# Peptides against a protein of PDB entry 8YVU: the designs that were tried, part 160

Target 1, 39 residues: chain A of PDB entry 8YVU
Amino acid sequence: PQLCYILDAILFLYGIVLTLLYCRLKIQVRKAAITSYEK
Target 2, 160 residues: chain B of PDB entry 8YVU
Amino acid sequence: TWLTVLKKEQEFLGVTQILTAMICLCFGTVVCSVLDISHIEGDIFSSFKAGYPFWGAIFFSISGMLSIISERRNATYLVRGSLGANTASSIAGGTGITILIINLKKSLAYIHIHSCQKFFETKCFMASFSTEIVVMMLFLTILGLGSAVSLTICGAGEEL

## One batch from the design tools (peptide; made by RFdiffusion4, then SolubleMPNN)

Design b2_p24_2_s3 (from b2_p24_2, 14 letters changed)
Fold by OpenDDE base, seed 3:
Structure b2_p24_2_s3 (fold): chain B 39 residues (1-39), chain C 160 residues (1-160), chain D 39 residues (1-39), chain A 24 residues (1-24)
Amino acid sequence: as target 1 above (39 residues)
Amino acid sequence: as target 2 above (160 residues)
Amino acid sequence: as target 1 above (39 residues)
Amino acid sequence: FLLLILSTLLLRELQEEVRKLLEL
């Protein structure tokens, strides 16, 4: 039972980090698309 | 270029695979140090008895290391070696998942048979602990397999 | 205890999906960067 | 990418420790 909660905490943290990275990457894609449209 | 970016991803995947392997080894060693698996009645720790945490972790570690080395040296022979190692690691991961699923089924069956109302009974505690460890190892093995497959695809793409 | 295992499964699936989406997005960013360099 | 490099370094250290433990 305690190990399950530890795993949940690790997976939750991983999910948050991935979400932040995904958001950053999405912003970069949008920036690249805008730059390509202006050329 | 896409190749340079794929190489960075390959390195990341290799590192992730090595990390997964190390975590599996750590869990294996902790379980072996805390519990005398040989004296445990039943097949609750069948995955540990089979040595899966050890050999599985070794295969994943080797695959990850070869991927990192291949990226660094940019040599065709290393790419082929990495591809072979990643394929072997993928097979090992699949086998490990199968063993872990079997272990989980046995552990769950054991818990059900003993009607573990008294969580503090040594047998019920061991069965629940085994189930938790096996589930964690299963998740890690799936992550390792995913990384190995991804590395294999990247390596195959470089050979074409 | 059963809820913990269900949560682990959900978080794990979420982690896999996010990883795949992140990889896809990263490939798109790279493709956009290459196209911008060739122009 | 810096986090990845750091993770790779940490993994290498951990592998070396495990190797040392296996040699003991």
Scores: peptide ipSAE 0.506, ipTM 0.816, DockQ to the pose 0.029; fails the geometry check
Fold by OpenDDE base, seed 4:
Structure b2_p24_2_s3 (fold): chain B 39 residues (1-39), chain C 160 residues (1-160), chain D 39 residues (1-39), chain A 24 residues (1-24)
Amino acid sequence: as target 1 above (39 residues)
Amino acid sequence: as target 2 above (160 residues)
Amino acid sequence: as target 1 above (39 residues)
Amino acid sequence: FLLLILSTLLLRELQEEVRKLLEL
């Protein structure tokens, strides 16, 4: 049971980190797309 | 155009916020229907007693809806309204997180007091269930807050 | 205890989905970078 | 972009379904 909660916390943290990384990557893709359009 | 992409993101964020709100509302409703929170001794369900799932869901839903409407109508007044709603939703989300953290602490304390080695005890089960629900609600609230903040930033960027 | 495992399963699924989305986005960024390099 | 559009469309449909459920 304690392991389950620890796992839950780890998965939660991982989810947050992935979400942030996804957002950053999405922003980068957009910036790249804009730069490509201006060329 | 960059604007079209941003609009799609706003819509996506709005939908995500609405979805998060709906999930929170569903969880709140399920918990309220299954558990008579009034009869539960202690503050294990303090977030539910505070009605957080309901008002939080409403705020997030309104924010998301306003964001979508603002995007669709492309009217400056709606953008401002959406920004205001997103800000309010962000505040509500922050408050909700605080309540949920408090609830989580209380639930954890309850589990600790009962030394729940035997999870088969009804009290331990209820405390564990409460903690799980609170964690889920906390996660959803964080997602909602993130979406609301993102929408707020996007809306603020459109006003500049 | 069972609910904890269910939560873990949900979080795990969420993590997988996010990872897949992140990978797709990363591939898109790479494709965009390659296309930008060829121009 | 197509996948993003598809995901957006799917999300819109889901939102519309949720909206329909709320109106019911």
Scores: peptide ipSAE 0.487, ipTM 0.821, DockQ to the pose 0.039
Fold by OpenDDE base, seed 2:
Structure b2_p24_2_s3 (fold): chain B 39 residues (1-39), chain C 160 residues (1-160), chain D 39 residues (1-39), chain A 24 residues (1-24)
Amino acid sequence: as target 1 above (39 residues)
Amino acid sequence: as target 2 above (160 residues)
Amino acid sequence: as target 1 above (39 residues)
Amino acid sequence: FLLLILSTLLLRELQEEVRKLLEL
């Protein structure tokens, strides 16, 4: 049970980091698309 | 180019496979150090008794290393070697998953037979710990298999 | 408890899906960058 | 792009550490 909670904590942290990276990348794609549309 | 993207992905997948292998080895060594598997009665640790953490980690590490070397040297013979190693690693991963599923079923059956409601009983604690370790190893094996399959597809795409 | 294992499975699946989405988004950013460089 | 460079650098460092650990 304690190991399961540790695994959950690691997976949760990984999920948060990936979500932040995905959001940053999505913002970059949107900025690139806007810049391409203004040209 | 798509090829440069695939190369970067291949390197990432290779590193992920090596990391997965190292984690599996670490778990195997920790389990062997903490638990005298030889003295544990029953098939709860059948995957460990079969040496899966060791040989599985070796196969994944070799596959990952070959993938990295293949990417660095960009030689046709290394691509074929990496494809072969990734295929072998995928087969080993599939076999490992099968063994882990069997071990998980035995561990679950043991927990059910002993009606392990009290965590503080040594036998129930050991069965629960075994189940947790087997589940973690199963997840790592699935990740390793996913990386090996992805590398195999990338390698096959380079040969076509 | 069983909830911990279910949480692990959900977090694992979420991690895989996010990784795939991140890869797709990274490919899109690269395509957009190439298209912007050819203009 | 900076995150990609950072990720690539981190991967290189990890590979170098793994190589050192394996005495390869």
Scores: peptide ipSAE 0.465, ipTM 0.806, DockQ to the pose 0.042
Fold by OpenDDE base, seed 1:
Structure b2_p24_2_s3 (fold): chain B 39 residues (1-39), chain C 160 residues (1-160), chain D 39 residues (1-39), chain A 24 residues (1-24)
Amino acid sequence: as target 1 above (39 residues)
Amino acid sequence: as target 2 above (160 residues)
Amino acid sequence: as target 1 above (39 residues)
Amino acid sequence: FLLLILSTLLLRELQEEVRKLLEL
């Protein structure tokens, strides 16, 4: 049970980091699409 | 530019595979050091008895190393070698996953048979611990397989 | 303890899905950047 | 991309340390 909680913490942290990266990348794609439409 | 990016991705995947292999080896070593698997009744540690943490980790490590070397040297012969190694590692990973799933089923069955309501029973504790370790190894194996498959696809793309 | 394992499985699946989505998004950003450079 | 570059650099350093530890 203690190891399970440690794994949960690691996976949770990883999930947060990936979510932040995904959000940043999504914003970049949107910006690129807008810039391409204006040209 | 696209090829340069793919190369960077290959290197990253290779390193990830090596890291996964090292973690698997560490888990294998820790389990072997802390637990005398030979004295454990049942097939709870069947994956360890099969030596999966060792040979699986070796295959993943070799695949990752070859991928990194292939990328660094940018030689056609190394690309082919890396592709072969990645394919072999992918097969090994798939086999490992199968073994781990079987081990998990046995571990769960063991827990069920012993009706582990009393967590303080040494057998129940060992079975629970084994299950946890096997689950962790399964996750690591899936990650390793994912990296190996990705490297294989990248290598195949470079040969075309 | 069972809830912990379920959480681990969910978090792991989430991590895989996010990784795939991130890879797809990264490829899209790269394609958009190349197209913008050629214009 | 900066995080990926940083991660790659960190991984390279780790690999170098591992190589040193293994005397390879």
Scores: peptide ipSAE 0.471, ipTM 0.803, DockQ to the pose 0.038

Design b2_p24_2_s4 (from b2_p24_2, 18 letters changed)
Fold by OpenDDE base, seed 5:
Structure b2_p24_2_s4 (fold): chain B 39 residues (1-39), chain C 160 residues (1-160), chain D 39 residues (1-39), chain A 24 residues (1-24)
Amino acid sequence: as target 1 above (39 residues)
Amino acid sequence: as target 2 above (160 residues)
Amino acid sequence: as target 1 above (39 residues)
Amino acid sequence: LLLLLLSTLLLKELEELVQQLIRL
């Protein structure tokens, strides 16, 4: 059970980091799309 | 364009495979250092007795390294070598999953037979710990197999 | 302990889905960058 | 103590790999 909780904590942290990266990438895609629409 | 995307995905898959291999190796070394598996009666650690964390980790590491090297050098001979290594790694991963499933079934049966309601009993703790380690290794092996298969498909697509 | 394993499976699935979404988004960013370079 | 050191080294390697993956 303790190993499961440690793995869960690692996976949770990984999920948070991936979500933050995804949000940053999504903002970049939106900025690129806006720049292409203004040309 | 598609080939360039696949190339970056190959590098990512190779890194994931190496990481999975390193984690499996680390778990194997920790278990071998903490537990004298040779003195443990029963099939609870059958995957460890077979040395799966070690040879499986080596195969996955070699496959991942060859994939990364093949992507970096863009040489036809390296592509063939990487394809061969990824295929061998996929077969090894499939065999490892089968062994781990069998070990998991035996461990679960052992826990059920001994009615391990008291976690504090040394035997029940060892059986539970073994089951947890086997489950973790199974998940890592599935991830490694998925990466190896993906790399094999990418390599086969380049030969075609 | 069973709840921990269920949570682990959910987090694992979430991690896979996020990885796929990240890959798709990265491909979109690259396509947008290539389209901006050809203009 | 050795297990803790090994676990910390593993965590450091994982963090480095994750950082490399983020930079890709």
Scores: peptide ipSAE 0.520, ipTM 0.807, DockQ to the pose 0.074
Fold by OpenDDE base, seed 1:
Formats: structure tokens, sequence, C-alpha cells
Structure b2_p24_2_s4 (fold): chain B 39 residues (1-39), chain C 160 residues (1-160), chain D 39 residues (1-39), chain A 24 residues (1-24)
């Protein structure tokens, strides 16, 4: 059971990091779309 | 900029693959150091007996290293080499997943046969611990395979 | 212990889905960058 | 941040290892 909790913590951290990266990419896509529309 | 972003992605995937390989190797080494697998009754550690943590980690590490080298040198021959290594690592990962699933099935069967009502029995504790380690290794192997496949797709895209 | 394994499976699935979404977003950002360079 | 730093350090060590392998 303790090892399972450690794995959960690692997977949770990985999920948070991926979510942050996804959010950053989504913001970049939005910025690129806005810049393309002004053009 | 686009090529730089692709390069950073390939490097990141390569590092992820190497990290996964290192974690698998560390787990394999820890299990081998803490538990004498030769004295463990049954096939609970069949994946360890087969040496999967060792050879699987080596294949993933080589694939990751070749991917990073290919990205750094930006040479066509290295791209082909990296693609070959990533393909080999993907095959190794698939084989490893299969072995781990078989091991997990055996471990679960062992736990069921021994009817582990007493958690404090040393045999039940070892079987449970083994099952947990095998599950962790399975997850790491799937992550490694995902990285290797991603690198293979990236390498194939560079050849087109 | 069973709940921990279920959590691991959910987190793993979430990680895969996020990775796929991240890849799709990155491809979209790349397409947008290429289209912006051709203008 | 610490994980990112560790990842960057690991990347740097890997880069050094790769450079050593290339010099070989």
Amino acid sequence: as target 1 above (39 residues)
Amino acid sequence: as target 2 above (160 residues)
Amino acid sequence: as target 1 above (39 residues)
Amino acid sequence: LLLLLLSTLLLKELEELVQQLIRL
C-alpha cells in the first residue's frame, strides 16, 4: 500500500506538470491566433 | 524556431526515455539487493528472473541516447540510426509489457491460492510487495514505450 | 489497496490523454507558425 | 521548480556524456 501511494504521488505530479505545459501551449496557440487575425 | 521546438521535444522525449530506463534499472537493482529472488518460491518475480529491468532499461537508455545524439548532430545517418533504435526500444517495451502482464497474472494467482487473510504473514507480504513492484514496472514500461513510439514518429517525420 | 490501484489507473489514463492533447496542440502551434511565416 | 532543475541537470549530464561519447 505504501508503494501504491508513492506511485500515485509521482503520477499526480506528472499530471500537474503536463497540465501546466498544456496550459502554456494553449496560451501560445491563442496568442498566435490573435496575431494572425490582426494580420 | 519550429525546428528548435521540435529539437526540444525530441530531447525531452529522449530524456524521459532515459529517466524511465534509469528508474526501471533502479527498481530492478533495489529488488535484487533487498530480495534474494533465487530463494523466492514461485513465479512472482518472473520478470526479474528474466532480467527485464536490466535489458529493458538498457534498450530504453540506448534509444534515448541515440535520439539525443541524432538531434544534436542533425545528420541524416543519425536520424536513421535513432529511428532504428527507437523501433527496437518499442519492440522491447512491448515484449516487456507482455512479460509483466504474465508476471502480474502469476502473482495474482499466487495471492489467490495462498488466501492471504493474514497480511502479516511474510509470504503474503512478499507476494503483495512483488505485485506492487511489477505494477510499477508495468507503468514505467508503458511510459517508456510511449516515449520510444513518440521518438520513432518524430524520426519518421524528419525522414519525410 | 484496491482504491490506490484504481487511482493509479485513472491518473495513468489522464496522463495519456493529456500527452495526446499536448501533441495535438503542439502540431496546431506548428501549423500556425508555418502559416505565419508564409505570409 | 526543483523537478525542472533536476531535469535540466540530468539533461546537462546527459549532454556531457553524449559529448564524451562523441569524442570517443
Scores: peptide ipSAE 0.470, ipTM 0.812, DockQ to the pose 0.043
Fold by OpenDDE base, seed 4:
Structure b2_p24_2_s4 (fold): chain B 39 residues (1-39), chain C 160 residues (1-160), chain D 39 residues (1-39), chain A 24 residues (1-24)
Amino acid sequence: as target 1 above (39 residues)
Amino acid sequence: as target 2 above (160 residues)
Amino acid sequence: as target 1 above (39 residues)
Amino acid sequence: LLLLLLSTLLLKELEELVQQLIRL
């Protein structure tokens, strides 16, 4: 049970990091799309 | 530039795979160090007795290393080598998952047989602990497989 | 304790999905960058 | 000790890769 909580914490952290990375990437895609549209 | 970015990503995935393997190895070694599995009656830790965490982690680590090495060498033969290494890594990950699932099933079966309603029984606790560790290793192995598959897809994309 | 395992499974699934989405998004960014370079 | 060193090297490489990914 304690190991489960540790795993949860690790997975949660991983999920947060991935979400942040995904958001950043999504913003980059949007910026690239906007730049492509202005040309 | 795109290829360089892909290459960096592949390297990252390979490193992640190796890291995952190392974590699995660490868990295996910690379990072996903390628990004298030989003194535990029953088949709860049969996978550990078989040294699965050790050889599985090593095998997975080797596969990850091969994947990274294959990616780092810029030679044209490396595209095939990378694909081969990534494929091998994916197979290794899949095999690891399979073994871990088998272990998990065995651990769960043990828990069911002992009707572990009373968590305080030492056997039930050990079985639960084993199950937890196996689940953790399973998750790590799946993560490693995911990285290997991603590497394989990236390598296949370079060949097309 | 059982809830912890369920949470682990959910978080794990979320992590996998996010990884796949991230990969897809990254491929999209790359395709957009290539298309922008060819104009 | 060698394993720890290898682990630290791998972690550093991972961090560098993550940083590069973030800068991308």
Scores: peptide ipSAE 0.500, ipTM 0.821, DockQ to the pose 0.088
Fold by OpenDDE base, seed 3:
Structure b2_p24_2_s4 (fold): chain B 39 residues (1-39), chain C 160 residues (1-160), chain D 39 residues (1-39), chain A 24 residues (1-24)
Amino acid sequence: as target 1 above (39 residues)
Amino acid sequence: as target 2 above (160 residues)
Amino acid sequence: as target 1 above (39 residues)
Amino acid sequence: LLLLLLSTLLLKELEELVQQLIRL
């Protein structure tokens, strides 16, 4: 049972990190699109 | 185009917040239906006794709904209303997390005191079940808070 | 105990989906960067 | 049953949003 909770915590942290990375990447795509449009 | 993408993200976050609220309500309803919290000795269900699944779910639902409505109507007054609702939901989420942490500590303490070697004892089973539900609610509350904060930032960005 | 395993399964699925999304977004960023370099 | 229906509807909306996000 304790191992299951540890796994949950790791997976949760991984999910948060991936969400943040996804947001950052999305912002980068948007910035690139804006820069391409201003040219 | 950037604003349109942000709006789509706002709608997604609002839906996620509503979903989180609904899941919290479902958990609350299931716990209330299966267990008579009033007859359970101890503070194992302190979060439920405090009504967190109910008021927390309401706050998140209202915030999500206002965010979706604000996006659809594109009215300045709705943006302010959504920002206010998201702020309130963020505060509610923080309070909920605090309550859940306290409940989790009490539940863990209860499990430790009763040395639940006999998983078949009704009290130990209830304590373990309560702990699992509280952990799930904690995760959902964190997700809801994250969505509410994100919506608040988006709303603040539109006012600038 | 069983609920913990269910949560693990949900979080694992979420992690996989986010990873796929991240990969797709990364490919889009690369394509946008290439297009910006050709201009 | 109503709560389950609402949850299913919300899940569908979330899936559609995720699909839209993937297509962007």
Scores: peptide ipSAE 0.504, ipTM 0.811, DockQ to the pose 0.100

Design b2_p24_3_s1 (from b2_p24_3, 17 letters changed)
Fold by OpenDDE base, seed 4:
Structure b2_p24_3_s1 (fold): chain B 39 residues (1-39), chain C 160 residues (1-160), chain D 39 residues (1-39), chain A 24 residues (1-24)
Amino acid sequence: as target 1 above (39 residues)
Amino acid sequence: as target 2 above (160 residues)
Amino acid sequence: as target 1 above (39 residues)
Amino acid sequence: LLLLLLTTLLFKELQELVEELIRL
């Protein structure tokens, strides 16, 4: 049971980090697309 | 265009918020249906007693719906309404998180007091179940809050 | 305990999906960067 | 039933959004 909760916490943290990274990457893709369009 | 992509992101965030709210509501209703919270000794279900799953889910749902509607109709008044709803939902989410943390602490304290080495005891099982549900609801609430905040930021960015 | 495992499974699935999305987005960023470098 | 319908609609919208995100 303790291992399960630890796993949940790790997976949750991982999910948050991935979500943040995904958001950042998405913003970067958009910025790159805008820069390519101005060009 | 950037606006179209932001629009799709807002819709996605709104849908995510609604989904999170619905899941929270489902869990709340299931717990309320399966467990007579009024008969459970202790404050392990304090979040449920406070009705958090219900009002929190409603606020998140309304916020998400308003965000989607605002985005679809592209009306300035709806954007403001969505921003207001998202802000309210964010506040509600924060309050919900606080309640859930308090509930979690109480549940953990209950588990500790009962020295739950034998998980097969009904009390330990109930406390463990309560903690699991509260943790899950906490995670969902954090996700809902994150979506609401994101929508609020997006809405605020459109008003500038 | 069973609920914890269910939660773990959901979080794990979510993590996998996010990882896949992140990888796809990263590939898109790389493709966009390559296309921007060739112009 | 309404909740189930709403959930189904939301899942469909989410799926469409995910597909759109994948297509971008």
Scores: peptide ipSAE 0.492, ipTM 0.810, DockQ to the pose 0.095; fails the geometry check
Fold by OpenDDE base, seed 1:
Structure b2_p24_3_s1 (fold): chain B 39 residues (1-39), chain C 160 residues (1-160), chain D 39 residues (1-39), chain A 24 residues (1-24)
Amino acid sequence: as target 1 above (39 residues)
Amino acid sequence: as target 2 above (160 residues)
Amino acid sequence: as target 1 above (39 residues)
Amino acid sequence: LLLLLLTTLLFKELQELVEELIRL
């Protein structure tokens, strides 16, 4: 039972980190698209 | 470029806040449907008795909706309204976290007092279940508060 | 204990979906970078 | 019943918002 709660906390943290990374990557894709349009 | 990024982040944060609110509401409704909280002795469900899953979810939902509407209409008056709503939601989230921590302490104390060696005792099962639900609600409240604070910072940055 | 396992399953599914989206977005960034280099 | 109706309406609004976000 305690292992399940620890796993939940790890998965939760992983989800937050992945969401932040996804946001950063989405911003990079948009910047790349804008730079391609100015060329 | 930075403003466009902040707008898209604001919309995403608004959506996440609404989603968090919906999950909190779903948990609240499930707990109310499965458990007759009024018949449960003790403070194990103090957060539910206080109605936190309902009013907290409403505040987060309103804040998220206002943030999305503000971003869509790109109007200065809506930005101020969204900032106010996000600030109110952040305060509500902080209060909710405090209530949930108090409830968690009471639930833990209840489990300790009843010395739940017998997992099959209905009281021990209910106390364990309540503690699990309260922990889940606490995590959701922290997420909601994080989104509301982020939206508030974004809104404040647009006013400056 | 059963609720912990259900939450674990939901978080795991969310993590998989986010990872797939991140991979797709990373591929898009790479494609955009390659197209920018060919010009 | 009213609360259930309100929750279903909120779910529908969220679904529309997600669809709009995907179209963006």
Scores: peptide ipSAE 0.491, ipTM 0.802, DockQ to the pose 0.060
Fold by OpenDDE base, seed 2:
Structure b2_p24_3_s1 (fold): chain B 39 residues (1-39), chain C 160 residues (1-160), chain D 39 residues (1-39), chain A 24 residues (1-24)
Amino acid sequence: as target 1 above (39 residues)
Amino acid sequence: as target 2 above (160 residues)
Amino acid sequence: as target 1 above (39 residues)
Amino acid sequence: LLLLLLTTLLFKELQELVEELIRL
């Protein structure tokens, strides 16, 4: 049971980090698309 | 380009805040329906007894709604209103986290005092369940606070 | 304890989905960068 | 592309739901 809570915390942190990375990557893709459209 | 991205992020954050609020409200309602908090002795559900899921959900919902409205109407007065609401929601979230931490400590202390090795003991089950719900509510509150702070920073950046 | 395991399962699934999305997005950024370099 | 389209559609649906909720 304690291991479950630790796993939950790790997975939660991982989810947050992945969400942030996904947002950053999405922004990069959009910037790349805009730069490609301006050329 | 950056403004359009920030605008989409603001909308997303607002939606996330509303969703967090709804989840908190749902959890609050479920806990109230299942556990009848009024009959629970002790401070295991102090956050629920204080009505945190309800008022916290309302604050986050209002903040999220104002953020979405502010983004849609693009009016300066709405931006200020959203900033104010996000700030208030951030304060409410911080208070909620504090209450949840206190509740968590009490729940953990209760589990420790009763040496809850037997899962099937009603008191131990209730304390464990309370701890789980409080942890979930804490995570949701942290997410809500993060969204509110992010929206506040975005709103402050637009006013500068 | 059972709720913790359910939450872990949901978070794990979410993490997998986000990882897949991140990978796809990263591939798109790389493809966009390659296309920009060929122009 | 299909998944991105699906995510965009889901986001749009969520926006519509939020808008409906705000209108209530």
Scores: peptide ipSAE 0.453, ipTM 0.800, DockQ to the pose 0.049
Fold by OpenDDE base, seed 3:
Structure b2_p24_3_s1 (fold): chain B 39 residues (1-39), chain C 160 residues (1-160), chain D 39 residues (1-39), chain A 24 residues (1-24)
Amino acid sequence: as target 1 above (39 residues)
Amino acid sequence: as target 2 above (160 residues)
Amino acid sequence: as target 1 above (39 residues)
Amino acid sequence: LLLLLLTTLLFKELQELVEELIRL
């Protein structure tokens, strides 16, 4: 049971990190789209 | 540019907040359906007795909905409303975390007092189950608070 | 303990979905970068 | 029953929101 809670914490942290990376990537896509439109 | 990104992140955060609220409600409803909390001895379900899954989920849902509506209508008055709702949701989340921590301590104390070597005793099983549910609710509340705070920062950035 | 395993399963599924979304977004960024370079 | 109804309504709202996110 203690190992399960540790796994939950690791998976939770992984989820947060992935969400942040996804947000950053989404920002990059938007910036690229804006730069292509100004051209 | 950064504001436009934050705006799309607001919608996502709002959805995440609503999802978190729904999961909290689901846990609340499951616990209420499986367990008659009123007949359970002790304070192992104090967070449920306080109605936290219900009101906490409502606050998070409202905050998320307002964030989505604010993004869709792009109106200044909606941004202020969303900011207010997100602030209220953040306060509610903080209060919920406090209640859940107290409940967790009580549940752990109960398990320790009863020396739950016999996992098959109904009381020990209920205390363990309560502890697990409270921990899950705590994680969900932390997620909800994180989303609400993020939305609040985004909303404050738009007013500036 | 059983609830912990259920939470692990949900978090794992969430992590997989986020990874897939991240991969899709990364492909979009690459496509946008290629389109900007051809101009 | 009222709580269950509220939960179902919230689930529907979430589904709509998820669908909108997928469409974006």
Scores: peptide ipSAE 0.511, ipTM 0.815, DockQ to the pose 0.058; fails the geometry check

